# Peptides against a protein of PDB entry 6B4J: the designs that were tried, part 213

Target 1, 315 residues: chain A of PDB entry 6B4J
Amino acid sequence: DITMQWYQQLQDASMQCVLTFEGLTNSKDSQAKKIKMDLQKAATIPVSQISTIAGSKLKEIFDKIHSLLSGKPVQSGGRSVSVTLNPQGLDFVQYKLAEKFVKQGEEEVASHHEAAFPIAVVASGIWELHPRVGDLILAHLHKKCPYSVPFYPTFKEGMALEDYQRMLGYQVKDSKVEQQDNFLKRMSGMIRLYAAIIQLRWPYGNRQEIHPHGLNHGWRWLAQILNMEPLSDVTATLLFDFLEVCGNALMKQYQVQFWKMLILIKEDYFPRIEAITSSGQMGSFIRLKQFLEKCLQHKDIPVPKGFLTSSFWRS

## One batch from the design tools (peptide; made by RFdiffusion4, then SolubleMPNN)

Design b1_p26_2_s4 (from b1_p26_2, 12 letters changed)
Fold by OpenDDE base, seed 1:
Structure b1_p26_2_s4 (fold): chain B 315 residues (1-315), chain A 26 residues (1-26)
Amino acid sequence: as target 1 above (315 residues)
Amino acid sequence: DEAVEFAKKVMEQKFTYDPSLIPLDP
């Protein structure tokens, strides 16, 4: 399966990246520990500062991240920090930065859906300049949310239930599995972030270049989802999240072909979701239903709330 | 019905298929 090969290649690349900086992470040397902490903060704090407040502030954050990845010194925690402070510094920063972007999907976007857009435009712009960060974003995303690939992890004979739950993306702490609502909230945040990344371009980059991971991946994702059996609650939730965030962009890009896909979703795939939906899961089902019906009735998919406008970039 | 059948055929194709390359019958 080509999708599983792609998944595995990204995971292998991520694992190889971890091995390259293992010396830095496992060092007992006090100076190496300090460097690691400084680099980790320099990579992650700017991402945490991303907000919907002002385009000028977003540009400052982008420039800081790009400077760090370019080997330039940046100010972090009152110190000058550079990836050149350690031979494994660049690989470590790329990995931690990518991890942090996905974590913002999992946490910030999960709680505040509109936060997807400013995070995604920075991630897209960084990915354009630093392709390895993009590959690592995918690797982290795919590992935390297999539905972003998409694939459904298979239970293997002899596997512990907790390990299977972790493979499915659930958090399991102290032998307690995460509640379904919290799980879906985190998955939703990551899918929404992904759906935003594939449609957004950094406005101060070279727009003549092809998007490194563009809307064609949105079409691929939908095609793959529709070729899979639906999962109870999960499919209805994530399909809605995806279409709400990138449906307008896909409609604009693929025109009539996108509407054919949307009709297929409503007439062929939606009944399959209904057949596996319990009374306790009707919320996600009804939300998807209402969205599809509204879009088909109006022959339009609305621009998502929080989409970045020209006025944002002038602020 | 025709739209659904067409969409099914498109979905059955390799995920690398760009649907924008399909001629839209006017």
Scores: peptide ipSAE 0.021, ipTM 0.540, DockQ to the pose 0.036
Fold by OpenDDE base, seed 4:
Structure b1_p26_2_s4 (fold): chain B 315 residues (1-315), chain A 26 residues (1-26)
Amino acid sequence: as target 1 above (315 residues)
Amino acid sequence: DEAVEFAKKVMEQKFTYDPSLIPLDP
């Protein structure tokens, strides 16, 4: 399967990256530990500072991240920090940066859906200039949310239930699995971030170039989801999240073909989702249903709340 | 626990995937 091969290649690249900077991460030397911590902060703090407040601030954050990845010194925690401080510094920073972007989907976007757009536009712009960061974003995303590939992890004989739950994207601590609502919330945040990334371009880059991971991947994701048996709660939740964030962009790009896909979801796929939806899970199903019915009735998909406007970039 | 029940349901579910049902490219 080509999709599973792609998934595995990204995971292998991510694992190889970890091995490459293992010397930095495992060093007992006090200076190496300091460098590691400085690089980690330099990679992650700017991402945590991304907000919906001002486009000018977002540009500053982008420029800082790009400068760091370009081997230039940046100010972090009152110190000058550069990836050149250690031979493994660049690989480490790329990995930690990618991890942090996905974590912002998992945490910030999960709690504040509008946050997807400023995070995604920075991630997209960085990906355009630093393709390895993009691959690592996908690797982290796929590992935390297999539904973003999409695939359903297979239970293997002899596997512990907790390990399988982790493969499904659950957090398991002290033999306690997270609550279903928290799981779905985190998955939603990551899918919303992904749906935002594939449609956004950094406005100060070379926009004439092809998006490194554009809307064609959005079409593929939808097609793949629809080519799979639905999963209770997850399918209805993530389809809604994806379509709410990316549906307008997909509609504009693929026009009649996208409307055919929406009709297919309503007429053919909905009954399959309904058949596996318990009475306690009807909330997610109803939300998706109402969204699609509204879109089909109005022959329009609204621009998502929080979409970045020209006024944002002038602020 | 709903999450435990969900994981068990997923584990028991046979997933069929047919990439030919909907074209992966528009």
Scores: peptide ipSAE 0.252, ipTM 0.809, DockQ to the pose 0.806
Fold by OpenDDE base, seed 2:
Structure b1_p26_2_s4 (fold): chain B 315 residues (1-315), chain A 26 residues (1-26)
Amino acid sequence: as target 1 above (315 residues)
Amino acid sequence: DEAVEFAKKVMEQKFTYDPSLIPLDP
């Protein structure tokens, strides 16, 4: 199908990127190793510095990332660092930057849901200026969270259970699979980050341009989820996460059509989720139920907690 | 192990995707 083709194309592009900079990553040369480390730090540290504290600081971080991707020297760890220090430097930095954005979804957003918005607005703004970084963000996201595509990885004959668990997005270390709560927490963080990216525009960019991966992808994601059989606990969890973060934006954009979709979720899809929900998974189900009922009753979807305000950008 | 049980459930689920149910474009 078209979605799986798109998924595969992004994975292929990501793999090709890795192959392109393998000379830098595998070099035994001391100078090349130093350059690699400096570039990796320059790409990842600014993303780690993203916070909800001040819009001015967020702008500084954005400008630093953009400068690095533009071939300009940036200060990192007390040194001047540029992607021009190695022919593979740009590809490496784009890959590591994209990887780090997704990792912030997986770690930071998973623990602090409000962190999705400042991370996402930077990611969106960088994606607008550097489309390859956006494609690599999707590639990393899809690999770690197949539900972001969405698709359910198929078990193939002869596949080890651990390898299948990894395909499903589980971390498996030393033959120990990740606990279900930690798995869902990481998946939630990544979906929340994605839901924030598709609705946010960098306020200092050219707002007349079309969002490189906008709310139409949010509609598409929902449509695809609803066209699939629900997965126990996962569907209820991620559908809630997605709607909590971008439901207000989708409502504003698609109005009556979005309300029709929300009614369809409640009336047709919810019974299917309920039918596969065990007693131990009722928490996620109840949370989604209460959210949908509240939204339909109030005829409104609330603005998500942590949404960036005009006051944030003046700080 | 919940993750093993989950993986088994995923394997047992017939994932039918019918794009005709909900249009992919609004």
Scores: peptide ipSAE 0.144, ipTM 0.762, DockQ to the pose 0.795
Fold by OpenDDE base, seed 3:
Structure b1_p26_2_s4 (fold): chain B 315 residues (1-315), chain A 26 residues (1-26)
Amino acid sequence: as target 1 above (315 residues)
Amino acid sequence: DEAVEFAKKVMEQKFTYDPSLIPLDP
C-alpha cells in the first residue's frame, strides 16, 4: 500500500531525526543542557504566541521562526539563541517546531477552531522554506492522529490494550484512558489544522511555487476516507471538521468534481455512517447531516469562521 | 468506559479498504 509506505517513510525519517540529535538531548553537560533548553524555548514559544489579533504580529512570529531555522541568532527569554550553538541544533529545532505545530492543533485548535488559520498559514509558510519541517509536521500528525493519513491501526496478537489505545490516538496516563469526548476533541483540532495547512499560503512568500502539500492531498484524504469503512463517531466527527475547514477551498478548486464527491458522501457514505452510529453518538452524526444538507441545498460551502481576510493582513 | 468499548469495537472490526472505489486523484 503506497499510503502506508508513505506513512512509514515519514515515521522513519522522524525517528532518524531523533537519533541525529540524541547527543544534544542525552548530554549530561551543563552547557549542552542549557543550549537544549534555550533552543526548545526558541522553537516553541513563537508558535504559542500565534493569535488571530493582527497580521503584523503574525509576520513577526514567522520572521523569528524563519530566522532561527536559517541559523540566525534570535532573542528568546532575554538571550541570544542560535541553532549554530550545537551541531545537532538545527535538527532538534526542526523536530521541536514541527511537534509544537501539531500540539497547537491538538490543544489550541481543539478548543478554539478559528485558531487553525493563523497557525496553519505560519506552518505552511515555514514548510515552503523548510521542507524538512513539513515532513516532520506530517510525521507528528500521523503518529498522534492516524486518521490524518488516513488508516485504522491494526491490533496485533499479544499487544496490550493500552498500547493499542495509544496507537488509536488515545492518551493513556496512569492506566487511565482518555475520555471519548476529549479524544475526539483533540483529533478534531489536528484534522482542522491539517485542513487549514493544505489550503493556505504565506502571503509574503513566493506564491508562484506549488504548495508543498496542497489541496490535492485534501482530495486524496477524502477519497481514502470514503474508500474505507466508517468508524463509529470518528468518521462523522472528522469528516465534518475537514469539510467545514477546507470544503470551500476544495469546492473552488475542483468545482463539479467536488460536488460529485459531496453527493457521494451524502447518498452513499452517510447511510453507512448512520448504520454504525449508536444513540449516544448522534451528536456528531446530526452535525454532519445538517452540514451536508445545508451545503447541498444552498449549492455552497461557506468560508470557515476564522478564515484570514485582507483586513487581517493590514492590521 | 466509552473509550475502552470503542477500542474493543475497533479491534473486532475488519476494515475493508478498496482503493478502487474512488480515485485518489481528482
Scores: peptide ipSAE 0.292, ipTM 0.815, DockQ to the pose 0.800

Design b1_p26_3_s1 (from b1_p26_3, 8 letters changed)
Fold by OpenDDE base, seed 1:
Structure b1_p26_3_s1 (fold): chain B 315 residues (1-315), chain A 26 residues (1-26)
Amino acid sequence: as target 1 above (315 residues)
Amino acid sequence: SEEEREKELKEVEEELEKVEEALKKA
């Protein structure tokens, strides 16, 4: 399976990255611990500062992240911080930065869907300049949300139930699995972030270059989802999230082929979702239904709320 | 280029056909 090979390659690369900076993370030296914390803050704080307020501020954040990844000193917590402070500093920062982008999908975008766009445009721009950060974003995303690959983890004989739940993307704390609504909310945030990344380009980069992980991956994702058996509540939720965020971009890019896909979803795949939907899960199903019917009726997919406009970049 | 766009469209069409065939067999 080519998809599973790709998944495993990204996970292996992520694991190798962790092994590379293990010396920094496991160091008992007080100075090494300080450097680790300073690098972690320098990598993650700028991402947490991303907002929908002003394009100028977003540019400053981007420039700071890019400077850090380029080996330049940056100001963080009142200190000058550089990846050159430790031989494993760059690998550590790339890993933590990628982890933080995915975490913003899981937390911020999950709660505020509009936040997907400013986070995604920075992530896309950084990925264009730093491909290894992009691969690590995918690795973190795939591990937390296997539905972003997509694949459904299977229960294996002898596996603990908690480990299976974690593989499915559930949080398990104190032997308690998270509620389904919280799980779906986090998965939604990550899928929405991914759907935003694949369509956005940093406006101050070389626009003549190909997107490092563009809309063709959105088409692939849809095709793979449609070739899988639907999961109760999960498929209806994430398919809606994906189409709401990137459906307009896919429509513009693939035109007639996109509409054929949308008809196929409505006529052939949607009844399969309905067949596995319980009365308590009708909310996600109805939301997807109404969205598809509206789009097909109007022959248009609206630009998603929070999409970055020219006025945003002039602010 | 126009050629790259045609290639992408062809790949998309081939993927769509595979999906249609898979869904008809299900």
Scores: peptide ipSAE 0.026, ipTM 0.656, DockQ to the pose 0.769
Fold by OpenDDE base, seed 2:
Structure b1_p26_3_s1 (fold): chain B 315 residues (1-315), chain A 26 residues (1-26)
Amino acid sequence: as target 1 above (315 residues)
Amino acid sequence: SEEEREKELKEVEEELEKVEEALKKA
C-alpha cells in the first residue's frame, strides 16, 4: 500500500531526527541543558502566541520562526537564542516546532475551531520554506491521528489492549483509556488543522510556487476514507470536520469532480455510516447528514468560520 | 503551470473513478 509506505517513511524520518539530536536531549552538561531549554522555548512559544487577533502579529511570529530556522539569532525569554549554539540545534528545533504545531491542533483547535486557520497559514508558510518541518508535522500528525493518513490500526496477535488503544490515537494514562468524547475532540482538532494547512498559503511568500502539501492531498485523503469501511462515530465526525474546513476550497478547485465525490458520499457511503451508527452516536451522524444535504441542496459549501480575510491581513 | 493543473485534474479524476468503482463493488 503506497499510503502505508508513505506513512512509514515519515515515521522513520521522524525517528531518525530524534536520534540525531539525542546528544542534545540526553546531555548531562549544564550548558547543553540550558541550550536545549532555550531552543525548545524559542521553537514553541511563538506557535503558542498565534492568535486570530491581528495579521501583523501573525507576520511577526512567522518571521521569528523563520529567522530561528534560518540560523539567525532570535530573542526568546530575554535571551538571544540560535540553532547554531549546538550542532544538533536545528534538528531539535525543527522537530519541536513541528510537534508544537500538531499539539496546537490537538489542544487549541480542538477547543476553538477557528484557531485552525492562523495556525495553519503559519505552518504552511514555514513548510514552504522548510520542507523538513512539513515532513515532521505530518509524522507527528500521523502518529497522534492515524485517521489523518488515513489508516485504521489493526489489533495484532499478542498486542496489549493499551498499546492498541494508543495506536488508535487514544491517550492511556495509569491504565485508564481516554473518554470517547475527549478522543474525538482531539482528533477533530488535528483533522481541522490538517484541512486548513492543505488549502492555505502564506500571503507574503512566492505565490507562484506550488503548495508543498496542497488540496490534491486533501482529495487523496477523502478518496482513501471512502475506500475504507467506516468506523463508528469516528468516520462521521472526522468527515464532517474535514469537509467543513476544506470543502469550500475543494469545491472551488475541483468543481464538477468535487460534486461527484459529494454525491458519492451522500448516496453510497453515508448509508454505510448509518448502518454502523448506534442511537447514542446519532449526533455526529445527524451533523454530517445535515451538512451534506444542505451543501447539495444549495450547490454550495460555505466558507468556514474563522477563514482569514483580507481585512485580517491589514490589521 | 497549465500543464501541472491538467495533470492534477487528471489525477483527481482517476482517484474519483477508483472510489466510484470501490463503492459500486461494496
Scores: peptide ipSAE 0.398, ipTM 0.892, DockQ to the pose 0.770
Fold by OpenDDE base, seed 3:
Structure b1_p26_3_s1 (fold): chain B 315 residues (1-315), chain A 26 residues (1-26)
Amino acid sequence: as target 1 above (315 residues)
Amino acid sequence: SEEEREKELKEVEEELEKVEEALKKA
């Protein structure tokens, strides 16, 4: 399976990255610990500052991240920080930056869906200039949300139940599994972020270049989801999240082909979702149903709330 | 039936493959 090979390659690259900077992360030296903490802050704080307030502020954040990844000194926590402070500094920063982007999907976008767009446009722009960060974003995303690949992890003989739950994307703390509503909220945030990344380009970059991970991957995601048996509550939730965020972009890009896929979803796939939906999961099912019916009736997918307009970039 | 379900899934897959091939040519 090409999709699973791609998944595994990204995970292997992520693991290799961790091994590469292990000397920095495991160092007992006080200076190395200081450098690690400074680099970690420099990589993560700018991402946490991303907001929907002003395009000018977003540009400043982007420029700071790009400068850091380019080996230039940046100000972080009142200190000058550079990846050149340690031979493993660049690999560490790329990994932590990618991890932080996915974490913003998991936390910020999960709570505020509109936050997907400013985070995604920065992530897309950084990915264009720093492909390794993009690969690491995918690796982190796939690990936390296997449904973003998509695949459903299988229980293997001899596996602990908790490990299986973690593979499915659940958080398990003190032998307590995460509540389904919190799980779905986090998965929704990550899928919405991904759906935003694949459609957005940084407006100040070289637009003549092809998107490093564009809408064609969104099409493949939909096709792969439709080729899989639905999972109760999860499939209905994430399919809605994905289509709400990138459905308009897919419609514009693929036109008639998109509508064929949407009809396939409504007529052939949706009954399969219905068949596995319990009374307690009816909310996600109804939401997807209403969305599909509205879109097919109007022959339009609305522009998602929070989509970045020209006025945002002039602010 | 399970057989009818497998047949339906196969039909959806075949249609999606055709759509994907068409998109590669566009």
Scores: peptide ipSAE 0.251, ipTM 0.722, DockQ to the pose 0.041; fails the geometry check
Fold by OpenDDE base, seed 5:
Structure b1_p26_3_s1 (fold): chain B 315 residues (1-315), chain A 26 residues (1-26)
Amino acid sequence: as target 1 above (315 residues)
Amino acid sequence: SEEEREKELKEVEEELEKVEEALKKA
């Protein structure tokens, strides 16, 4: 399976990256520890400052991240920080930055769906200039949310149940698995972030270049999901999240083909989802159904709430 | 007809599969 090969290649690259900066992370030297902490803060704090407030602030954050990745000194915590302070500094920063973007999907977007767009446009713009950061974003995303690939992890002989649960994306602490609602909330946030990334371009970049991971990957994702057996509650939830965020963009790009796919979902895939939906899970199913019925009736998919407008970029 | 609808759905499924395969190779 080409998709599984791609998944594995990204995971291998991510693991190799970790090994590359192991000297920095495992150093007992006080100066190396200080550099590590400064670089970690410089990589992650700007991402946490992303908000829906003003386009000018978002530009400042982008410029700071790009400067850091370009080997320029940046101000962080009242100190000048540069990836050149250590030979492994760039690899470490790229990894931690990518990890932080995915974490913002898992936490911030999960709680505030509208936050997907400002985070995604920065991530997309950084990915365009720094492809390795993009690959690491995918690696982190795929590991935390296998449904973003998509694939469903399988239980293997000799595997511990907790390890299988973690492979499915659940958090397991003290032999207690995460509650389904919390799991779905985190998965939703990551899928929404991904759906935003694939459609957004940084407005101050070279728009003549092809999107590094564009809407074609959204179409691929949908096609693959539809060719898979649905999972209880998961499929209905994530399919809704994906379509709510990028359905309008996919409609504009693929037009008639997109509508054919929506009809296929309604006529063929709905019964399959319904057949595995328990009475306690009807909420996710009903939400998806109502969304698709409304879209088909109006022959339109609404622009998602929180989508960045021209007025945002003038603020 | 119901048969025409089933045929149309099958054609769409085949198109989606082709698109998926093409995108996996790209």
Scores: peptide ipSAE 0.028, ipTM 0.575, DockQ to the pose 0.051; fails the geometry check

